# Designs tried in a protein design run: peptides against a protein of PDB entry 8OXM. Part 227

Target 1, 371 residues: chain A of PDB entry 8OXM
Amino acid sequence: FKAEFRLAGGVNLPKIIDCVGSDGKERRQLVKGRDDLRQDAVMQQVFQMCNTLLQRNTETRKRKLTICTYKVVPLSQRSGVLEWCTGTVPIGEFLVNNEDGAHKRYRPNDFSAFQCQKKMMEVQKKSFEEKYEVFMDVCQNFQPVFRYFCMEKFLDPAIWFEKRLAYTRSVATSSIVGYILGLGDRHVQNILINEQSAELVHIDLGVAFEQGKILPTPETVPFRLTRDIVDGMGITGVEGVFRRCCEKTMEVMRNSQETLLTIVEVLLYDPLFDWTMNPLKALYLQQRPEDETELHPTLNADDQECKRNLSDIDQSFNKVAERVLMRLQEKLKGVEEGTVLSVGGQVNLLIQQAIDPKNLSRLFPGWKAWV

## One batch from the design tools (peptide; made by RFdiffusion4, then SolubleMPNN)

Design b2_p22_4_s2 (from b2_p22_4, 16 letters changed)
Fold by OpenDDE base, seed 5:
Structure b2_p22_4_s2 (fold): chain B 371 residues (1-371), chain A 22 residues (1-22)
Amino acid sequence: as target 1 above (371 residues)
Amino acid sequence: MTPLEKRNEEIIKNLEEALKKL
């Protein structure tokens, strides 16, 4: 390893280290501390399986529908090494960086990212009506700019068009697979974009199997399809290419029901895979950046052995796992709100739920639903 | 060293020890 490291941005300040392999090749690695990378490693294996299913189908293969994956090596329950996705940037870094974000560059008269965050934090504990009104005011004064990502990176018009299409396909594939797996915590720092391919890389996969719905502020959208995400698709928005790629991905997932259920069942009952939301993790994910100064959780994990009988813990775990499997089976059958939908009907419902400003206004302000 | 820098050195050390076991 090289003696020098760089800090990646974010709360946990992950470290970028350079290592020279026995092959003499330099490789960048991301070192994450105080986080359990086992869930990321497991979810990457599930994404690789989904990619295998998508490559077997002629219509999804022709469209190059894939989820970008990276290597994860968990080293302990609180540490691991990730493959550094070279040539990727968080969408939040491009859009809402404090100094040089695309919103500030292209919309200098709009609200700042800080003003938007502040307005939504002020109404965080208010009614859904008050949250909706303030969210609509924020959206009116904070116009989408993510179309400029492809325009800045790809100067040739033919390359620009191809990369915008690759982006739209990547959003569609990851949105549908993410929905099937119940992937949450899709804030703007947990989604990277590749500066060469325009494909998305989803990171920090620690909220899965709809565990985002049991957060103190429940997640209300099936995936991230916010105004900037849609703006990156260009003038067609969610229509045409995006919708068709969602439908073709959903067709492959529904036709692979038995394979998906069997693998998720093995994962849910793996004693080494803690996918359940615990109260401390839930608090951590929805902490305010301002509260990070005082709450050192000097809660030694040792003192809250609530001696729940081991039998009651096991019975509660099994009931949650069964509920997750039942809900996964419903999604793969097209059962939404007790009604069986066609692939087109199910995809349409999910798109409408994801773009609904009433659903978006109810999200935790740290998720940045206006971006 | 800030408390963050000390914590960061401890994380690196633990990872270097874990990587020697792989």
Scores: peptide ipSAE 0.000, ipTM 0.298, DockQ to the pose 0.032; fails the geometry check
Fold by OpenDDE base, seed 1:
Structure b2_p22_4_s2 (fold): chain B 371 residues (1-371), chain A 22 residues (1-22)
Amino acid sequence: as target 1 above (371 residues)
Amino acid sequence: MTPLEKRNEEIIKNLEEALKKL
């Protein structure tokens, strides 16, 4: 390891370290402390399995449908090493950076990202009607700009078109795989875009198996398909390439139901893998910027062995695992709201749910559903 | 301990010591 480290931005202050391998190659790594990377590691294994299924099918292989993966090495229950995603940028940094973000550069007369966040935070405890009205006002005065990512990075028209197709395919594959695994909405800093391939890399997989639905502000979308995410696809938006790639991904997932269920069952019952939402994790994920100043819990978690009867905890856990497996089986059968849908019907429902401004207006404002 | 387990322990220890210096 080199003696120097850099801080990556963010609450947990992850350390960027450079390591020289025994092969003489330098490898940048991200060291996270105070974070459990076991869930990220497990989700990367499931993504690798999904990629194997997608590569076996001729139609998904021809379309180059894949979810981008990175290496995760959990070192303890609270630390690990991540592969540095070289040549990637968070979509949130590109879009809404305060100094040079694409919204400020291309739409200087629109609301600032701060004004949008303030307006949506003011209505957070209000009715769904008031949230919808303010969200629509924000959306009118904050127009999407993510089309400019490919235009800035790829000056040749043929390359630009190819990279926009790669982006659209990456969004489709990650959206459907993410829906099956119940990843829900994704914070704009937890979606990286590769500056060379235009493919997405999803990081920080701490919400899975629909645990976003039990947050203090429940998730209302199956995946992130906000206006900027759609704008990056170009003039056809969700129609044509995106829809067809979602349908072909869903077809492979549904046809692989037995394999997916068996693997997720093993993971849900692994005593080393805590995927359940705890109150501290829920508070952290939906913390207000104003609340960041006071909650340094020096939780000295003194090991108060709350000998809660091991039997009652195990029975409650098993009932949650069974519900997750039942819902996964429903998704893989195309059962939505008690009705069996075709692949096209299911994909259409999911797209409509993800782009509905009524659903987007109800999301936690900290996740910036207007971006 | 396998050579891999021993290397993992040494990496963990070095990371914990690097974390304590911060």
Scores: peptide ipSAE 0.000, ipTM 0.293, DockQ to the pose 0.028
Fold by OpenDDE base, seed 4:
Structure b2_p22_4_s2 (fold): chain B 371 residues (1-371), chain A 22 residues (1-22)
Amino acid sequence: as target 1 above (371 residues)
Amino acid sequence: MTPLEKRNEEIIKNLEEALKKL
């Protein structure tokens, strides 16, 4: 390792370290403290398996449908090392950086990212109708700009077109696999884009198996398909390439039902893998930036008082795991709202749910559903 | 422990020892 480190910023102040391998190659790594990387490591293994299924199928292989993965090495329950995704940028940093974000550069007369956040935070405890009205006002005055990512990075028209297709395929693959695994909506800082490939890398996989539905503000979308995510696909939006890649990904997932169920079952019952949403994690994921000052996580969980009978904890856990497996089986059968759908019907429903302004307006404002 | 788990444990140990020197 080099003797110097950099801070990546953020609440947990992760350390960026450079290491020289036995091959003489420099590799950047991210060392996280105060963070449980076990869920990230498990989800990366599931993504690698999904990639194996997608590569075995001729239709998905020809389309190069893959989920970008990174290496995760958990060191403890609160520390680990991540592969630094070199040549990636958070979509949120590109779009809504306060200094030089694409929204400010291309739409200087629109609302600022701060004004949008403020307006949506003011209605957070209001009715769904009031949230929808303010969300529509925000959307009208904050127009999507993510099309400019590929235009800035890829000046050659043929390369630009190829990279826009790579982006669209990456969004489709990650959306459908993310839906199957119940990743839900993804904060814009937790989606990286590769500046060379235009493929997405999903990081910080702390919400899985639809646990986003039990947050204080429940998730209402199957995956992130916000206006900027769609704008990056170009003029066809969700139609054509995106829809077809979703359908082909869903076909492979549904045809791999037994394999997916078996793997997820093993993971759900792994005593080392806590995928369940706890109240402290739920509060942390939906904290206001203004409330950061007083919650020193004295994660002195005094282990003393939750001697609930081991039998009642185990029975409650098993019932949640069974419910997750049942819902996964339903998804893989195309069962939506008690109806069996075709792959095209299921994908259409998921796209409509993900782009519905009524669903988007109900999301936690901290996750910026207008971006 | 699989051969992969042993290799991961050795990598973890080497990383922890390297991190203690930073």
Scores: peptide ipSAE 0.000, ipTM 0.331, DockQ to the pose 0.026
Fold by OpenDDE base, seed 3:
Structure b2_p22_4_s2 (fold): chain B 371 residues (1-371), chain A 22 residues (1-22)
Amino acid sequence: as target 1 above (371 residues)
Amino acid sequence: MTPLEKRNEEIIKNLEEALKKL
């Protein structure tokens, strides 16, 4: 390891360290403290397995459908080392950075990112009707610009076209795999884009198995398919390449039902894998101030384990795990709202749910559903 | 080998054995 470290921003002040491998190569790593990286490590293993299934299928292999993965080494329940995703940027940093964000550069007469967030926070405790009206006003005055990412990074037209296809395939694969696993908290800082490949890297995998639906403000979308995410696909939007890649990914997932269920079952019953949403985690996720600068004391999870009888905890946990497995089995059978759908019907329903402004307007303002 | 590393190897081994049966 080099003797120097840098601080990454954010509440947990993660340390960026450079290490020299036995191969003489320098590798940047992120050391997180006060964070449980076990869920990230487990979800990366599940993504690697999903990638193996996608590579075995001729149609998904031919399309290079993969979910991007990174190395996670958990060191304790509250510390670990992450692979630094070199050459990636948070989509939120590119889109809505206060100084030089793409919205400000390409749409200088639109609402600022701050104005949009303020308007949505003012209605956070209001009716769904009032939230919808304000969300539509925000959307009208904050037009998508993510098409410019590929245009800025890839000046050659043939490369630009290839990278836009790589982006669209990455969104499709991660959206369907993320939906099957019930991945939540897909805000604009938890999705990185690779500046060379245009592929997405999903980080902070701490909300899985639909635990986002039990947050104080429930998650109402199956994945992030907001207006900027769609704008990055170019003129066809969700039609053509995106839809077809979602269908082919869903086909592989449904055909791999037994494999996926067996692996998720082992994970859900692992007593070291805390995937359940706790009240402190829920508060942390939905009380985040805009400014990552305020040191909210990580309330040690240790103090509020009220001595519930171990037997009642285990029975309640097992009933939650069983419900998660049942819902995973339903998804893999194409059961949505008690109806069995075809792959195309299921993918269509998920796309419609993800782009519905009524669903998007109900999300927590920190999710930035207008971006 | 820490107790955590041993358990991670056991989880990986169980996953690999499950993957070999599929």
Scores: peptide ipSAE 0.005, ipTM 0.350, DockQ to the pose 0.020

Design b2_p22_4_s3 (from b2_p22_4, 17 letters changed)
Fold by OpenDDE base, seed 3:
Structure b2_p22_4_s3 (fold): chain B 371 residues (1-371), chain A 22 residues (1-22)
Amino acid sequence: as target 1 above (371 residues)
Amino acid sequence: MSPLERRNENIIKNLELALNKL
């Protein structure tokens, strides 16, 4: 390791360290403290398994459908090392950076990112009708610009076209696999884009198995398919390449039911894998103002183990695990709202749910559903 | 081998054992 480190910013002050491998190559790493990277490590292993299934299928292999993965090395329950995703940027940083964000550059007469957030925070405790009206006003005055990412990074038209296809395939693969695994908390800072490949890297995998639905403000969308995400696909939007890649990914997942159920069962019953949503984690996810500057004291999870009888905890845990497995089995059978759907019908329902402004308007304002 | 490395190996081994039964 080099003797020097940099701070990445944020509440947990993660340390960027450079290490020289035994191969003589320099590698940047992110050391997180006060964060449990075990869930990220486990979810990366599940993504690698999904990638193996996608590579075995001829149709998904030809389309190069993969989820981008990164190396996670947990060091303790509250620390670990992440592979630094070199040449990636958070989509939120590109879109809504205060100084030079793409919305400000390309749409200077639209609402600022701050104005949009303020408007949605003012209605956070209001009716769904009031939230919807304000969300529609925000959307009207904050038009998508993510098409310009590929246009700025890839000046050659043939390269630009291939990179836009790589982006669209990456969104499709990660959306469907993320839905199957019940991945939540897909805000604009938890999705990185690779500046060379145009592929997405999903980070902070701490909300899985539909645990986003039990947050104080429940998640109402199966994945992030907001207006900027769609704008990055270009003029075809969700039609054509995106839809076909979702269908082909869903076909592979549904044809791999037994494998996926067995993997998830082993994980859900691992006494060391805490995937359940706890009240402190829920508060931490939905009380963050965007200003990463306030030192919220890490409430030690250790102090509020109220002595619930170990037997009642185990029985309640097993019932939640069984419910997650049943819901995973339903998804893999194409059962949605008590109806068995074809792959095309299921993918269509998920796309409609993800783009519905009524669902998007109900999300926590920090998720930034207007971006 | 740290207790955490042993745990990660046991998780991987249990996953591999589950996968080799399929």
Scores: peptide ipSAE 0.007, ipTM 0.401, DockQ to the pose 0.021
Fold by OpenDDE base, seed 4:
Structure b2_p22_4_s3 (fold): chain B 371 residues (1-371), chain A 22 residues (1-22)
Amino acid sequence: as target 1 above (371 residues)
Amino acid sequence: MSPLERRNENIIKNLELALNKL
């Protein structure tokens, strides 16, 4: 290892270290402390399996439908090493960085990211109607700019078109697989974009199996498909390439039902994989101000000295696992709201749910559904 | 050394030990 480290920003102060391999190659690594990387590692393995299914199908292989994966090495229940996603930037950093964010550069007369967040935080405890009205006001005064990412990075028109298409395919694949795995909405800092490929890398996979629906502010979207995410696809938005790539991804997932159920069943019953939402994790996910440099002590999960009878814990866990498997089976059958849908009907419903301003306005304001 | 710096040194030391075993 090099003796020097850099801090990656954020509450957990992850350390960026450079390692020289036995092959003489420098490899940047992210060392997270105070974070359980086991869920990230497991979800990366599931993504690799989904990629294997997508590569076996001729239509998804021809479209290069893949989820970008990174290496995760858990070292303890509170530490691990991540592969540094070299040449990636958080979408949130590109869009809403306080100094040089794309919204400020391209839309200097719009609301600031801080003004938008403040307005939505003021209505957080208000009615759904009040949230919707303020969200619409925020959206009207904070117009999407993510189209400029590909325009800034890819000056050649043919390359620009190819990279915008790669982005659109990456969003489609990650959205559908993310829906199947119940990743829900994704904070804009937890979505990286590769500056060379225009593909997305999803990081910090701490919410899976629809556990976002049991947060203090429940998730209301199947995946993140906010206005900036759509704007990056260009003038066709969710139509054409995105929709077709979602349909082809969903078709492969539905046709792989038995394999996906078996994989998820093994993971849900793995005693080393705590995928369940605990109250402390829920508070931590929805109390974060982005700017709190305050070292909140990671509340030790060790204060579960509540001697609930081992039998009641196991029965409660099994009932949650069974419900997750049942819901996964429904998704893979195209069962939505008690109705069996075609692949096109299911994908259409998911897209409509994900872009609905009523659903977006109900999300936790800290996740910036207007971005 | 703050308790945080000692924890950080132990994380680095455990990382070096884990990576020297790979």
Scores: peptide ipSAE 0.000, ipTM 0.290, DockQ to the pose 0.029
Fold by OpenDDE base, seed 1:
Structure b2_p22_4_s3 (fold): chain B 371 residues (1-371), chain A 22 residues (1-22)
Amino acid sequence: as target 1 above (371 residues)
Amino acid sequence: MSPLERRNENIIKNLELALNKL
């Protein structure tokens, strides 16, 4: 390892380190401390299995439907090494960077990202009606700009068109796979875009199996399909390529039900894999920017032996795991709200839920559903 | 402990030591 490190931005201040391999090649790595990367590692394995299923099907293989994966090496329960995704940028950095973000560059007369966040934070404890009205005002005064990513990076019209298709396919595949695994909405810093391929890389997979629905502000969308995410697809939006790629991905997932259930069952009952939402993780994920200063976790983990009978904890865990498996089985059967849907019907419902401004207005304001 | 487990333990210890020194 080189003696020098760089800080990556963000609350956990992950350290970027350069290492020289035994092959003499320099490799950049991200070291996360105070973070359990086991969930990320497990989700990357499940994504690789989904990619294997997508490559076996002729229709998904012809469309080059894949979810981008990265290497995760968990080292301890609180540390690990991530593969540095070279040539990627967080979509949030491109869109809403305070200095040179695309919204500021292309829409200088719109609300600032800070003004939008402030307006939505002010109504966070208000009615759903008040949240919806303020969200619509924010959306009217903060117009999408993500179309400019491909226009800036790909000057040749034929390359631009190909890369916009690659982006649209990547969003479709990750949205459907993410829905099946219950990843929910994704913070704009946890979605990277590759500057060469226009494909998305989803990082920080700490919310899975619909655990976002039990957060203090529950998730109301099946995946992130915000106005900027749609704007990156160009004039067709969610219609045509995106919809067809979602349907073909969902078809492969539903036809692979037994395999997916068996894999997820093994993961949910692994005593070394804690996927459940704990109160500290829930608070961390939905903390206010103003509250970042006071939570020095002087968690002295006093080992208060909560000798809660191991039997009662195990029974409660098993009931949650069974409920997650039942809901996964419903998704893979096309059961939505007690009704069996076709692949096209299910995909249509999910798209409508994800783009509904009523659902988006109810999300945690810290995740910026207007971006 | 396999040679791989020992290597992982030494990497963990060295990373924890590097993280605690910074």
Scores: peptide ipSAE 0.000, ipTM 0.312, DockQ to the pose 0.030
Fold by OpenDDE base, seed 5:
Structure b2_p22_4_s3 (fold): chain B 371 residues (1-371), chain A 22 residues (1-22)
Amino acid sequence: as target 1 above (371 residues)
Amino acid sequence: MSPLERRNENIIKNLELALNKL
């Protein structure tokens, strides 16, 4: 390892370190402290399995449908090493950076990112009707700009077009697999984009198996399909390439039901894998400063282990695991709201739920549903 | 929209329509 390190920014101040391998190659790594990387490591293994299923199918293989993965090495319950995603940027940094974000550059007369956030925070404790009205006002005065990512990075028209298709395919694959696994906390800093491939890299996988629905402000969308995410797809938006790639991904997931259920069952009952939402984690996720600049004091959760009787903990855990497996089986059968849907019907319902302004307006303000 | 931006949008729209038929 080199003796020098850099800070990556953010609340936990992750350390970027460079190491030379026994092969003489330099490799950049991210060291996280005060974070449990076991869930990220497990979810990366599940993504690798999903990629194997997608590569076996001719239609998904021809479309190059894959989820971008990275290496995770947990060192303790509060530390680990990540592969540095070299040549990636958070979509939030590109879109809503305080100095040179794409919204400020391309839409200087729109509301600032700070004005949008402030307006949505003011109504956070208000009715769903008041939240919807303010969200619609914000959306009218904050127009999408994510189309400019590919235009800035890819000057050749043929390369630009290929990369926009790679982006659309990456959004479709990660959205459907993310829905099946019940991934939450998909805010603009937890989604990276590769500056060379235009593919998405999902990070911070600490909300899975629909545990986002039990947050103090419940998650109301199956995946992130906000206006900027759609704008990056170009003029067809959610139609054509995106919809077809979602349908082909969903078809592979549904046809792999037994394999997916068996693997998720083993993971849910692994005593080393705590996927359940605890009250302290729930508070921490929705008390995070929305801007990279506010050092809120990390509550040192002194683990006041509420000594609930071990027997009541185990019975409550097993009942939650059973409900998660039942809901996963329903998704893989196409059961939505008690009705069996076709692949096209299920994908259509999920797209409509993800783009609905009523669902988006109900999200926690820090999720930035207007971006 | 400049005349150049409108031309680029029409080229893009025609390419996307062609790919949506494949």
Scores: peptide ipSAE 0.000, ipTM 0.249, DockQ to the pose 0.012

